# Designs tried in a protein design run: peptides against a protein of PDB entry 2FGR. Part 63

Target 1, 331 residues: chain A of PDB entry 2FGR
Amino acid sequence: SSVTLFGIVDTNVAYVNKDAAGDSRYGLGTSGASTSRLGLRGTEDLGGGLKAGFWLEGEIFGDDGNASGFNFKRRSTVSLSGNFGEVRLGRDLVPTSQKLTSYDLFSATGIGPFMGFRNWAAGQGADDNGIRANNLISYYTPNFGGFNAGFGYAFDEKQTIGTADSVGRYIGGYVAYDNGPLSASLGLAQQKTAVGGLATDRDEITLGASYNFGVAKLSGLLQQTKFKRDIGGDIKTNSYMLGASAPVGGVGEVKLQYALYDQKAIDSKAHQITLGYVHNLSKRTALYGNLAFLKNKDASTLGLQAKGVYAGGVQAGESQTGVQVGIRHAF

## One batch from the design tools (peptide; aimed at target 1 T4 F6 L40 R284)

Design b2_p25_4_s3 (made by RFdiffusion4, then SolubleMPNN; from b2_p25_4, 18 letters changed)
Fold by OpenDDE base, seed 3:
Structure b2_p25_4_s3 (fold): chain B 331 residues (1-331), chain A 25 residues (1-25)
Amino acid sequence: as target 1 above (331 residues)
Amino acid sequence: DEEEERQKKLNEELLKKLKELQAAL
C-alpha cells in the first residue's frame, strides 16, 4: 500500500473594478490558475487486476491560512478499480462536472472559467452548482477504443428544506469519445433541491468538445440548466463557451476564452471574455496572469470569481473587469 | 528522477508519522 501526499498552493494579487456597490476591490486572492489544495491518495493492489484506492482532498486558502478550517470537501472517496473500470464511494465531483469541466481551458478556476456550472436560481441545496455531491456513488468505465462513460447517484438521505423532501439527490452521467487529439462528451444530470422552500429539480444538459492541433487547442461547451419549480415557472439558462490555447516559446501557454450566459428567466445576457497566460518556471512552479471582462446586460448581475478578494455580483447591467497575477506551486 | 525520489521520501515520512499517530491513539 502506498500513500502520496500532494497539493497546490496558488495565490495571486487580484483586482475587480466593481462590486455590488460599484466600488473596486483588490487584495490577495487564491486559486487563480488552479484550485489550491492539500490531498492524500493511495492504492492497494488486491491481486487479479483489482485495486483498492482512497482519495482525500481539501481546499487551501493561502491568503488567510485556512482561517475557516480545513475539510475534505473537494474529494473524500474510497474506490475499487480494475478491468471493469472504477467504482467510487464518497463526496466527489459528480460525473457530469468531472468530465464536462475538462473542456474549460481555465480549469473551472479563477476569473476566466466557464461559469455555467452555477446555482442560477437561489437554490437552497449545498451543491446546487452541479459540481459535487455528498453521499455519492460513481462508476467510470474503461476507455474502449475512445468510448468511455461515467454515471453517479447521490442519496438525499431524506434531507428536507421547507416542503422539499429529497434535497441533495443527484442522478447523472456522461458518454464520451476520447481519442488522440479529439475529445467529445454529452452529459445529463438531475439534482433535487429547494427554491423558496419549495421542491425544485435542477436539470442539466451539457455538450463539450475539444481538438488539439499540436500548435493550438480549441475547446467548446454548450449547456442548458433548468431549475424546474412547482410554482413560478422554470429558471432556465443557456450557456455557451468557446476557447483557444497555444504554447508560447516552449515555456508558456496563452489562453483566450469567450462565454455567453443567456438567463431566460430575466431575459438577460452576460458576456465573458478572458485572456490568460501561464509561464512555467519549472514542472512544479508557474507564474500566471488573467484578464477578464464580464459584460452584464439588462437585469444580469454576474460577477467574476476572484476568490479571496471578491466573488459576489455587480449591479444590474454593469460590466466588471478583473485581473489576477499570481504564483502556482505544485508539490 | 530526483522529484520521484523526493516524493517517495515525503511519502515514507508521512506514512511513518501516521503509523506513529495510530500507535499513540
Scores: peptide ipSAE 0.014, ipTM 0.345, DockQ to the pose 0.341
OpenDDE base, seeds 1, 2, 4, 5: peptide ipSAE 0.000, 0.000, 0.000, 0.033; ipTM 0.323, 0.235, 0.250, 0.421; seeds 2, 5 fail the geometry check

Design b2_p25_4_s4 (made by RFdiffusion4, then SolubleMPNN; from b2_p25_4, 17 letters changed)
Fold by OpenDDE base, seed 4:
Structure b2_p25_4_s4 (fold): chain B 331 residues (1-331), chain A 25 residues (1-25)
Amino acid sequence: as target 1 above (331 residues)
Amino acid sequence: SEEEKRQEELNKKLLEELKAALAAL
């Protein structure tokens, strides 16, 4: 068996001009261009084209040295793979997020990413953002003529919150077409959770597409998230994203991304625009800068996710500006 | 490259240290 150690240390100086009190925050933050991580992975050839695999990955917080501890909550899987595709057992990205976050040009991290994969309803489940699940079984097909799919089921194991008795149950999947410069995907998911101690369904539909023109890449997302509550009505958010990226001088990449979050339950919109630049010093080391602007309207309180500095909300109807400048190192 | 070999040796050492640390817990 082979075992590979791998990781990323990504640390930045970050600033946001407003917190929940209207004050600025600044300091050393993490994961501005890529999520900082430490991982172990390996494979075993079982013969006949069958392979066993393992993957253990945890988040690194370089600002405090993982003062809250280290775990493998990013991924902790064992797998079998072959001509049939791959089956995974254990905590991982759910199939819908694994595929549909790939259209986010900011890699689902820092102040610039698409924030649609969110707990929009104060759901009480640990993974109510729809990104990962415990007790997960996943299956991924091979790519056949561009067509591919992924499916997942997570057991609730009778986890209860209040009167909700199926918390953490996930069912979902995607279908996709990935061929040359084109990628397109449709994802559907349902997760069981609780809101106010009452059973709630988190329903999600996401459409993603990208096209690489060589000189630039375009990417887009359309998402609806609905927390279906038995009492109090549904909490629905429609999220939209459009982004472009381009290589610069063979050593850099520029990114521009816009997102709109239409929060139906509060009849309020938020607009996010982010400019990013990555400068490669080597294959493993990069400098980066992100500039993000988030405009909340009406009752919207969304905040930029400057991890390690400030990731909370702002006052209703307030705008927030964020900056990150950092170093990413991969090993 | 020589740098890749050095990194592989470092990774191997870190893996062994991690295994030892995990075995001691």
Scores: peptide ipSAE 0.010, ipTM 0.380, DockQ to the pose 0.164
OpenDDE base, seeds 1, 2, 3, 5: peptide ipSAE 0.007, 0.000, 0.000, 0.000; ipTM 0.390, 0.240, 0.321, 0.233

Design b2_p25_5 (made by RFdiffusion4)
Pose (drawn by RFdiffusion4):
Structure b2_p25_5 (pose): chain A 331 residues (1-331), chain P 25 residues (1-25)
Amino acid sequence: as target 1 above (331 residues)
Amino acid sequence: FDDAVLAVALAFGAYAAAKHGVTFD
């Protein structure tokens, strides 16, 4: 049995060459290499291989001292685990995002990550990016011979927005194979939401795979996200990503990731290339840099996510360049 | 649902901390 207080402070200077008005922005931001966080977790041995766990974790914003207030919105769970796997109750990553985001070489943070888990249709639910859910129960199997799976159900509790009376419902899961160097997963999920006050399903299918050769690792993601309005119409986005990472000179790591976002509702594509470097001063402390280029075509207005500096959109069809340089410290 | 889960997590965490101590890590 044990109890652990932990966290990460990851703060950076960041710059984007344009915002929605076309002006550059620079400043002090956060979470470029890993999401800054503070948390408390524990595991209690109940005997016979059965364990009880808890986990409370919230995001830290070092640039403004969590000016909007601290919370445990990253994870707030209690669990039982054993030879049967693990059951968790509480707000957390949904199983599909927990497993599939592990294929993103930029740890789903900073200006370099895969942007597929986002609210493509301006859905009105609390978590229309498909990442986390309130009122979540999840089951995770053990890994037997490499095979493993996860399932989750989040209650809507009759949250109503317009014609949608089940906003926030999540049903989803994944199947996967993980043997160390090789990992592959298929995730499928549906959320209930509303768009412009009209009931809408958020359907998501995601495939991810990676192989770690030791001298380098190759990783990729494919995703279709479809917001399907009950009365008709849909906003569909296909997202693709391929990346590679390699250790450099003991202590160092280089990462490169290419992504394409095909936004069918506006018949427009965006392409992104991101180069990253991590230099470890210790196991706990790293300096890092990220350089990204995002090219929007036609009506696309996607922007790089320089958290704490600028994470809005850009003018239609514009290209945007961004940089982050910072320090990550885990404790 | 989450409010109850949070309450349990906090109480359990306090209890466990009093029983085992807390590792800062």

Design b2_p25_5_s1 (made by RFdiffusion4, then SolubleMPNN; from b2_p25_5, 15 letters changed)
Fold by OpenDDE base, seed 2:
Structure b2_p25_5_s1 (fold): chain B 331 residues (1-331), chain A 25 residues (1-25)
Amino acid sequence: as target 1 above (331 residues)
Amino acid sequence: MDEEVLKKALERFEELAKKYGVTVE
């Protein structure tokens, strides 16, 4: 048996020029390049190619030392793995987010990431952003000549909100082709939730692809999220992302990513452009900078996610500029 | 993106989950 302690501490100075009141926010933030985390993991060889595993991981907030506490909400799984793939039991990334967020060049963190995995409808479920789930069983296949897949189901355990039952139930999966420089995936998911105390289905379909040309990498996402409500009409968002990254000088990486969020229920669009640079001081330590611009049109109120500083929305139709400069250290 | 494709795929997945006893309703 092996047990490994691991983590990342990522802390930055962040600035956004507008909050919900139109005022600037600045200070020390967290998780600009990678999500800060502390975890324990290990494996046991059971013989015959079968392994047991555990993974316990929680988010670290370096700016306040986890003033609100520490938990293992990032991942708390026990697993069996072998030639058949891997089965996981416990809270984790749902299979769809685990695979499809991999195409986000900003690693689903900081002010630059693709924000499509979001609670678009004021869903009352704990994980209505479609990223993680409680009570999750997941299965991941091996890679067979490039082809791979993942599936998951989360039990609702008869959780209710208002008149909505089955809250927190998740069913979803992806199919993918990963071979050499090419990656492509299709993900489908449905989560049961509540909006305004009424039963709502969160449906999600996501296409992702990337290609590494050696000198540069291109990545893209196409996503539709739909909160199906019995009353008030559906809340649908079409999200698009295109990004490019390239190595710089052997120790650096530059990233440029554009995203469009077409929020159909309010007939409003938001445009996000982010430029990022990472400078590796070592294998474990990097300096980074992110510059993001978010333009809301019409009734859109999206805000950049400067975690630890400001992650709320802005006034309708307002633009927001954000900057993060920080240090990432992995151990 | 086609909503019908999503619906059909999710239905199929649910059927498979039931078949293998993954779900308890």
Scores: peptide ipSAE 0.006, ipTM 0.250, DockQ to the pose 0.020
OpenDDE base, seeds 1, 3, 4, 5: peptide ipSAE 0.000, 0.000, 0.006, 0.000; ipTM 0.275, 0.232, 0.293, 0.314

Design b2_p25_5_s2 (made by RFdiffusion4, then SolubleMPNN; from b2_p25_5, 13 letters changed)
Fold by OpenDDE base, seed 3:
Structure b2_p25_5_s2 (fold): chain B 331 residues (1-331), chain A 25 residues (1-25)
Amino acid sequence: as target 1 above (331 residues)
Amino acid sequence: MDEEVLKLAEERFAEAAAKYGVTVS
């Protein structure tokens, strides 16, 4: 048996030129290149190819020393694994987000990531962004000649909000082909939530693909999210992403990513373009910079996620520019 | 940490970070 202590501390200076009032925000932020975290994990060989595992991981907020507390909300799982794959019990990334966010060249972190995994409808559930779930059972297959899959179910435990009685239930999964330079995946998920105290289904379909040409990598996502309401009609968002990354001089990586968020319920689009650079000082320490531009049209109010500085929206139809410059250190 | 892994997306870096943490047996 073993226990591994690990973590990342990522802290940056961040700037956005507009908040909800049209004013700039700047200061010390967190998690610009990698999410800051503290983790414990371990495995026990049970013999016969069977292993037990645990994983406990929480987010660190270096700017304020976790003033709001520390928890293991990133992951808190116990697992069994073997030739059959892996079964996990506990809060974790849901299978759909775990797989499909891998095509995001910014890894769902900082001001540049694909923001499709979002609560688009003022859903009242805690995880209505479709990223993680409580009370989750998940299963991941081995890789069979490139083919692999993951499935998950989260219990609602009769959680109610208003008249909704199954809040927090998740069912979803993905199928994928990962072989050499090619990766492609299809994910489907449904979560039960509430909007305005009424039962609502959050349906999600996501396609992802990437190809590594050696000198550069291309990646793409296509996603549709629907909050299906009995009253008021569906709140639908179509999200698109295309990105490229390339190694630079053996010491760095440059990334460029574009995303489009077509918010059908408000007939409004938002365009995001982000340039990122990571400069490795060592195997554990890097400097990085991100430059992001978000253009909202019409009634769109999306904001860049400069965690620790400003992650709120902007005025309808306003554009926002964001910058992060920071240090990432792994231990 | 493997240099090739570090040149992948942040998630790959995080995986590497978890793999190459301090292990106690």
Scores: peptide ipSAE 0.364, ipTM 0.795, DockQ to the pose 0.088
OpenDDE base, seeds 1, 2, 4, 5: peptide ipSAE 0.272, 0.231, 0.193, 0.296; ipTM 0.770, 0.736, 0.721, 0.776

Design b2_p25_5_s3 (made by RFdiffusion4, then SolubleMPNN; from b2_p25_5, 12 letters changed)
Fold by OpenDDE base, seed 1:
Parts: structure tokens; C-alpha cells; sequence
Structure b2_p25_5_s3 (fold): chain B 331 residues (1-331), chain A 25 residues (1-25)
């Protein structure tokens, strides 16, 4: 049996030119290039091609030393794996987010990521962003000829909010083709939640694809999220992303990503453009910089997620510019 | 749900997430 202690400490200086009051915010933030984390993982060979595994991972906030506490909410799984694939028990990324966020060139963190995996409707469930789930059972197939899939089910454990039952129930999965330079995936998920104390289904469909041309990588996402309320109209968001990355001088990577968030319930769009650069000082340490511009139209109030500095919204129809410059260290 | 109420709720959620260090991904 092997046990590995691992982690990432990613801390940055961040600036956004506009908060909800129209004022600038700046300070020390976290997780600009990768989510800061501390984890333990290990495997045990059980013989016959069967392995047991565990994974415990929590987020680190280097700016305040985890003043709000430490937990294993990123992942807390036990697993069995073999020729059949892998079964996981415990809180984890849901299969849809695990696969489809892989097309985000900004690694689903900082001011530049695809923000489609979001609670678009003031859902009252803890994980209404569609990223993780409690009480999750997941299964991942092996890769066979490029084809692979993942499936998950999370138990609601009779959680109720208002009149809504089954809150926290998740069912979802993806199918994918991963072969050489090509990756393509389709994900479908439904999560039971509540909005305004009323039962709501969070339905999600996501298409992702990427191709590595060697000199550059292109990546794209198409997503629709619907919060289908028992009473009232659907809260629907169509999210689009297109990104490109390229290696620079063997030690760096430049990234450019555009996203569009068409928020149907408020008939408003937001446009996000992010330029990022990572400079590897070593295999474990990198410097990085991100520059993001978020343009809200009409009633849209989206804000860039400068974690540790400002992650709130802006006034309706306002634009926001954000900058992060930081150090990422992996161990 | 009223658009303004929804926006306010979303913004409140975002502020709370930022304050308490909610894991994104």
C-alpha cells in the first residue's frame, strides 16, 4: 500500500476594477492557475488486477490560512478499480463536471475559467453549480479504442428544503472519445434542488471538444443549464466557450479563452475574454498572469471570480476587468 | 421569480461564497 501526500499552493495578487458598488478591489487571492489543495491518496493492490483506493482532498486558502476551516469537500472517496474500470464512493466531482471541465483551458479556477457550471437560479442546494455532489457513487469505464464513459448517482437522503424533497439527488454521466490529439464528450445531468422553497430540477447538457495541433490546442464547450421550477418558468442559460492555448519557448503557455453566457430568464448576455500566461520555473513551480474582461449586457450582473479578493457581481450592465499575478507551487 | 430578486439572491450567494471560501472546482 502506498500513501501520497500532495498539494498545490497557488496564491496571487489580484485586482478587479469594479465591485457591486462600482469600486475597485485588490489584495492577495488564491487559486488563480490551479485550485490550491491539500490531499492524501493511496492505493492497495488486492491481487488479480483489483485495487482499492482512497482520496481525501480539501481546498487551501493561503491568504488567510484556512480561517473558515479545512475539510475534504473537494474529494473524499474510497474506490475499487480494475479491468472493469473504477467505482468510487464519496463526495467527488460529479462525472459530468469531471469530464467536461477538462475542456476549460483555465482549469475551472481563477478569473478566466468557463463559468457555465454555476447556480444560475439561486438554487438552495449546496452543490447547485453542478460541480460536485455528496453521497455520490460514480463509475468510470476504461478507455477502449478511445471511447470512455462515466456515470454517477448521488443520494438525496430525504433532504428537504421548503416543500421540495429529494434535494441533492444527482443522476448524470458522460460519453467521450479520447484518442491522441482529439477529445470529445457529451454530458447529461439532472440534480434535484429547490428555488424559493419549491422543487426544482437542474438539468444540464454539455458538449465539449478539444484538438491538440501540437503548435496550439483548441477547446470548446457548449452547455445548456435549465432550472425547471415546479412553479414558474424555466431559468435557462446557454453557455458557450472557445479557447486556444499554445506552448511558448518550452517553458511557458499562453491561453486565450472566450465565453458567452446567454441568460434567458433575464434576457441578458455576458461576454468573458481572458488572456493567461503560465511560466514554469520548474516542474513544480510556476509564475502566472491572468487578464480577464467581463462585459455584462442589460440585466446581467456576473463578476469575475477573484477568489480571496472579490468574487461577487457587479451592477447590471457593467463591465469588469480583472488581473491576477501569482505563484503556483505543487508538492 | 422576479428578475431583481433573482439577481440579488445570486449576488448574495456570490458574496457568501467569496467570504467563506466555497470551493468552485
Amino acid sequence: as target 1 above (331 residues)
Amino acid sequence: MDEEVLKEALERGARMAAKYGVTVA
Scores: peptide ipSAE 0.007, ipTM 0.337, DockQ to the pose 0.021
OpenDDE base, seeds 2, 3, 4, 5: peptide ipSAE 0.005, 0.005, 0.000, 0.000; ipTM 0.334, 0.313, 0.311, 0.326; seed 4 fails the geometry check

Design b2_p25_5_s4 (made by RFdiffusion4, then SolubleMPNN; from b2_p25_5, 14 letters changed)
Fold by OpenDDE base, seed 2:
Structure b2_p25_5_s4 (fold): chain B 331 residues (1-331), chain A 25 residues (1-25)
Amino acid sequence: as target 1 above (331 residues)
Amino acid sequence: MDKEVLEKAKKRLAELAAKYGVTVA
């Protein structure tokens, strides 16, 4: 078998003008352009077109050197792959997030990403943002003339919270068409969780599409997340995203992305607009800057995710401005 | 576990959550 050590160290100086108390926060943050990570991966050719694989990946927090510890919570999988596609066993991105976050021009990290994959309802499950799951089995098809799909199931292992007895169960998948400049996908997922100690279903439907015009790329997401509660009514959020990116001078990329989060349970909207620029110093090293504006209306309390500095909410109806300037290095 | 230790741990976890958020993609 072969083993590859890989990673990204992405560290930035970040500023947000408001925290939950209305005060500014600033400092050294992490993962502004890409999530900082350390990983090990490898494959073994088993013959006959069959391969075994492993992948172990954990998040790195460069600002504090992982003072709270290191783990492989990003991915810890063993896999078999071949002409049939790939089967993965272990904690990973769930298939829906793996595919549908690919339309986020900010790669689901920093202060600019689409924030629809979120725990909108104070769900008590560990992964109620719909991004990853423990005890996951995933299957990904090959690409057949553009058509591809992924499916996943995570075992709850009788995990209980309050009276909820299936916490952590995930079932979901996507279908997609990826051909040349066009990508389009539909994802469906359900997670079992608890809210207030009561069984709750987190249902998610997401549509994504992108088109690369060469001179620019357009990308969009439409998502509905619904926490179905037996008591208190459903907590529904409709999230929308539209983004554009363009190469600049052969070494740079500019990105502009807008998102709207219509939080139905509190009848409140949040608007996010982010401008990003990446300057490639090499294939592995880049400088970047992000400027984000988040406008909360009414009871909305969303905050930009300036990881390592401040990733909490703000006061209801407050706007937040965030800046990140940093270095990304891949190895 | 002592209540004070538990409360301190909860506070620390809340601070970490506010600083780093959840692991994203």
Scores: peptide ipSAE 0.223, ipTM 0.722, DockQ to the pose 0.024
OpenDDE base, seeds 1, 3, 4, 5: peptide ipSAE 0.024, 0.018, 0.045, 0.005; ipTM 0.353, 0.424, 0.379, 0.274; seeds 1, 4 fail the geometry check

Design b2_p25_6 (made by RFdiffusion4)
Pose (drawn by RFdiffusion4):
Parts: sequence; C-alpha cells; structure tokens
Structure b2_p25_6 (pose): chain A 331 residues (1-331), chain P 25 residues (1-25)
Amino acid sequence: as target 1 above (331 residues)
Amino acid sequence: SAASDALSDFLSSVLSNQTAAEAAS
C-alpha cells in the first residue's frame, strides 16, 4: 500500500507568427512537453491480489497561478483492480483516448501533437473533443499474451441542449496488442451531443500503431470523426499522423511528426510538420524545444496550440509557424 | 478549520515520506 503526491510543472516561452488577425504573439506558456499537473493517488492492498485505488489530478497553469481556480478535471477516480483487470469510476480519459493518444510522440500536448481529438463541429457538449468524460465507468482487461482491451460508458444524466436529451453520453472501447516493442490498437466510440441546438452523434474510429526499434521508434494514427446530425447532415474529418523519435547522445531525444487533417465539411485540408528536442538534465527535469509549421489550405483556419500564449485559429488558408522552448520538472 | 489542519498534516506527511525514501536511495 502507498499514497503519492505528484506533479509536473512545464512552463515555456512561446511564439506564433500569426493569430486570427495576422499578428504575431509571444509570451510565457505552459505544458509544451508534458501537461502540467498536480495530483494525489494511492493503492491499497486488500489481500488476494485485490487492490483499491484512488486518483485525483488537475492541470497546473504556471504562467497565471491557476487564476481560474484549481480542479481535478484530469482524473478523479476510485477503482478496484485484481487478476480480473481494473474497474474505475469517475471522470477520466475515456478508454479510446487513453490508449490511442499514446501513439502521439508529443504526448498530446504543446504545438506538435496530433489534433484529431478535437471538437471539429462546434459541438455543445462539455467534452466534444473526445478526450475525457464526466460520469464515466471504465473496465480495463489484463494483458494476456499481448492482447488487451478497454471499455467505457459515461452517463448523460439527461443533460439537455435543444433537441438532445442525452448530451455527454459516451460508449466506447478498444482492442489492442502490446508486447513491448510493438503496439497496435483500434478504438471505436460514440458520444451524444448537439450542434446548434440539434441532436448529433459524435462517432469516432481510430487506429494506432508503433514499433520501437530501440535506435528509433515509428508511430502513427488514423482517425475518422463524424458528427452526424439526427435530422441529416454531417461534419466529417479524417486525420492522419506519422512520426518518428530517436534517442540522441544519451540524455537527448529528437522527434518529428507529420499530420494531415481533411475537413470534409469545408472541403479543405491542413498539413502540419513538427520537430521536437528533449534534453534531460535528470530523470525528473528536462529542457525542450518544439518547432511547428501548420499549412492551411482553402477554408481551413486551424492554429497551433501554444497553451498560455495563443491557441486560436488563423485566417483561412494561412500558414502558421510556432516555437516553444521550456522546462519540464516532474515531482 | 480542524479538518483543514488535519488534511495539511496528512499531505505534509505523505511528502516527507516520499522525500525521505528518495534520499535513502
């Protein structure tokens, strides 16, 4: 049995060459290499291989001292685990995002990550990026011979927006194979939401795979996200990503990631290339840099996610360059 | 309040134990 108080402070200077008005922005931001966080977790041995766990974790914003207030929105769970796997109750990453974001070499944070888990259709639900859910129950199997799976159901509790009376419902899961160097997963999920007050399903299918050669690791993601309005119409986006990472000189790591976002509703594509470098001063402390280039075509207005500096859109068809340099400290 | 003091003492203890375990390694 144990109890652990933990966290990460990851703060950076960041710059983007354009915002929605075309002006550059720079400043002090956060979470460029890993999401800044504070949390408390524990595991209690109940005997016979059965364990009880808890986990409370919230995001830290070092640039403004959590000016909007601290919360445990990253994870707030209680669980039982054993030879049967693990059952968790509480807000957390849904199983599809928990497993599939592991294929993103930029840890789903900073200006370099895969942007597929986003609210492509301006859905009105609390978590229309498909990342986390309130009122979540999840089951995770053990890994037997490499095979493993996860399932989750989040209750809507009759949350109503317009014609949608089940906003926030999540049903989803994944199957996967993980043997150390090789990992592959297929995730499928549906959420209930509304767009412009009209009931809409958010359907998501995601495939991810990676192989760690030791001298380098190759990783990729494919995703289709479809917001399908009940009365007709859809906003569909296909997202693709391929990346590689390699250790450099003991202590160092280089990462490169290319992504494409095909936004069918506006018949427009965006392409992104991101180079990253991590220099470890210790196991807990790293300096890092990220450089990203995002090219929007046609009506696309996607922007790089320089958290704490600028994470909005850009003018249609514009390219945007961004940089983050910072320090990550885990405790 | 008393509940706040108890929570403060508990969190300080958890952190002290973690620091001590790390120093002993």

Design b2_p25_6_s1 (made by RFdiffusion4, then SolubleMPNN; from b2_p25_6, 16 letters changed)
Fold by OpenDDE base, seed 3:
Structure b2_p25_6_s1 (fold): chain B 331 residues (1-331), chain A 25 residues (1-25)
Amino acid sequence: as target 1 above (331 residues)
Amino acid sequence: SAMDEELKKLLEEILKAQEEAEKAA
């Protein structure tokens, strides 16, 4: 058996030029390049090609020392793995987000990530962003000549909000092809939630692809999220992302990513463009800088996620500029 | 319209949820 302690401490100075009141915010933030975390993981060989595993991971907030406490909400799983693949029990990334977020060149973190995995409808469920789920059973296949898949089901445990039942139920999965420089995936998910105390289905479809040309990598996402409401009509968002990254001087990486969020219910678009640079001081320590521009049109109120400084929205139709400069250390 | 008012309310709720997410971080 093995037990490994691991983690990342990522802390930055961040600035956004507008909050919900139109004022600037600045200070010390967290998780600009990678989500800060502390975790324990391990495996036990059970013989015959069967292994047991555990994974416990929580978020670290370096700016305040986890003033609100520490938990294992990032991942708390026990697993069995072998030639059949891997079965996981416990809170985790849902299979769709686990696979499809991998195409985000900003690793779903900081001010530059693809923000499609979001609660677009003021859903009242705890995980209405479609990223993680409680009470989750997941299965991941082996890789078969590039082909792989993952499936998940989360129990609602009869959770209710207002008149909505089955809140927190998740069903979803992906199919993928990962071979050499090419990766491509299709993900489908449905989550039961509530909006305004009424039952709502969060449907999600996501396509992702990337290709590594050696000198540069291209990555893309296409996503539709639909909160299907019985009253008031569907809340649909089409999200698009295209990004490129390239190594710089053997120790650095530059990233450029564009995203478009077409919010159909309010007939409003938001445009995000982010330039990022990572400078590796070692295998474990990096400096980074991110510059992001978010242009909201019409009724759109999206804000950049400068965690620890400002992650709220802006006034309708306002644009926001964000900067992060920080240190990432992995152990 | 009634739908416009509902959408306005929803936008306000979304904005509020984003602000709450900031505080939880």
Scores: peptide ipSAE 0.022, ipTM 0.428, DockQ to the pose 0.014
OpenDDE base, seeds 1, 2, 4, 5: peptide ipSAE 0.008, 0.000, 0.005, 0.000; ipTM 0.375, 0.265, 0.348, 0.254

Design b2_p25_6_s2 (made by RFdiffusion4, then SolubleMPNN; from b2_p25_6, 17 letters changed)
Fold by OpenDDE base, seed 5:
Structure b2_p25_6_s2 (fold): chain B 331 residues (1-331), chain A 25 residues (1-25)
Amino acid sequence: as target 1 above (331 residues)
Amino acid sequence: SEEDKLLKEFLEKVLKEQLEEEKKK
């Protein structure tokens, strides 16, 4: 059996001009270009084309040395893989997020990512952002002439919140076409949660596509998230993203991404635009800079995710500017 | 609708509470 220790340490100096009180925040942040992590993984060849695998991965907070502890909440899976694809058991990215976040040019990290995978409704479940799940079984197909799919089910294990009795149950999957420069995917998911102690279904539909022209890549996302409450109206958000990236001088990459979050329940929109640059010093070490602008309208209170510095909201209708400059090192 | 109004009021309340919690950080 092979065991590999791996990780990323990504630390930055970050600034946001506005927090919830309207004050600026600045300091040392984490995970601006890639999520800082420590992991162990390995595989065992079982013969006949069958392999066993394990993957244990936790987030690293370099700014405080993981003062709140370390866990494997990023991924803690055991798997079997072969010609049939891969089955995973354990906490992981749910199939929908795993596939559909791949169209985010900021890799769901830092101040520039698509923020559609979010708890839009003050859901009381632990993973109401639709990104990961506990007690997850996942299956991923091989790629068949470009076509591939992933499916997942997470057990609620009779978790209750208020009148909700199936909190944490997830069912979802995607279908995709990945062939050369083209990628396109459709994802559907439902997660059971609670809002205000009432049973709620978090329904999600996401369409993603990208095309790599060699000189540049275009990527887009269309998403609807709907928290369907057993009692009360639906909380619906339509999220849109369009991004472009291009290599620069053989050692760099520039990224520009726009997102719109149409929060229907509060009749409020937020606009996000982010410019990012990564400069590769080596295959494992990079410098990066991100500049993001988030404009909230009306009752919208979204904030940029400057992890380690400030990741909270802002006052309704306020705009926020964020900057991250940092070092990413992979091992 | 009245339902939409109630939903909006609920969300505005929740958002306000969240902001107040974030101010304490």
Scores: peptide ipSAE 0.281, ipTM 0.829, DockQ to the pose 0.011
OpenDDE base, seeds 1, 2, 3, 4: peptide ipSAE 0.073, 0.019, 0.134, 0.055; ipTM 0.667, 0.511, 0.717, 0.656

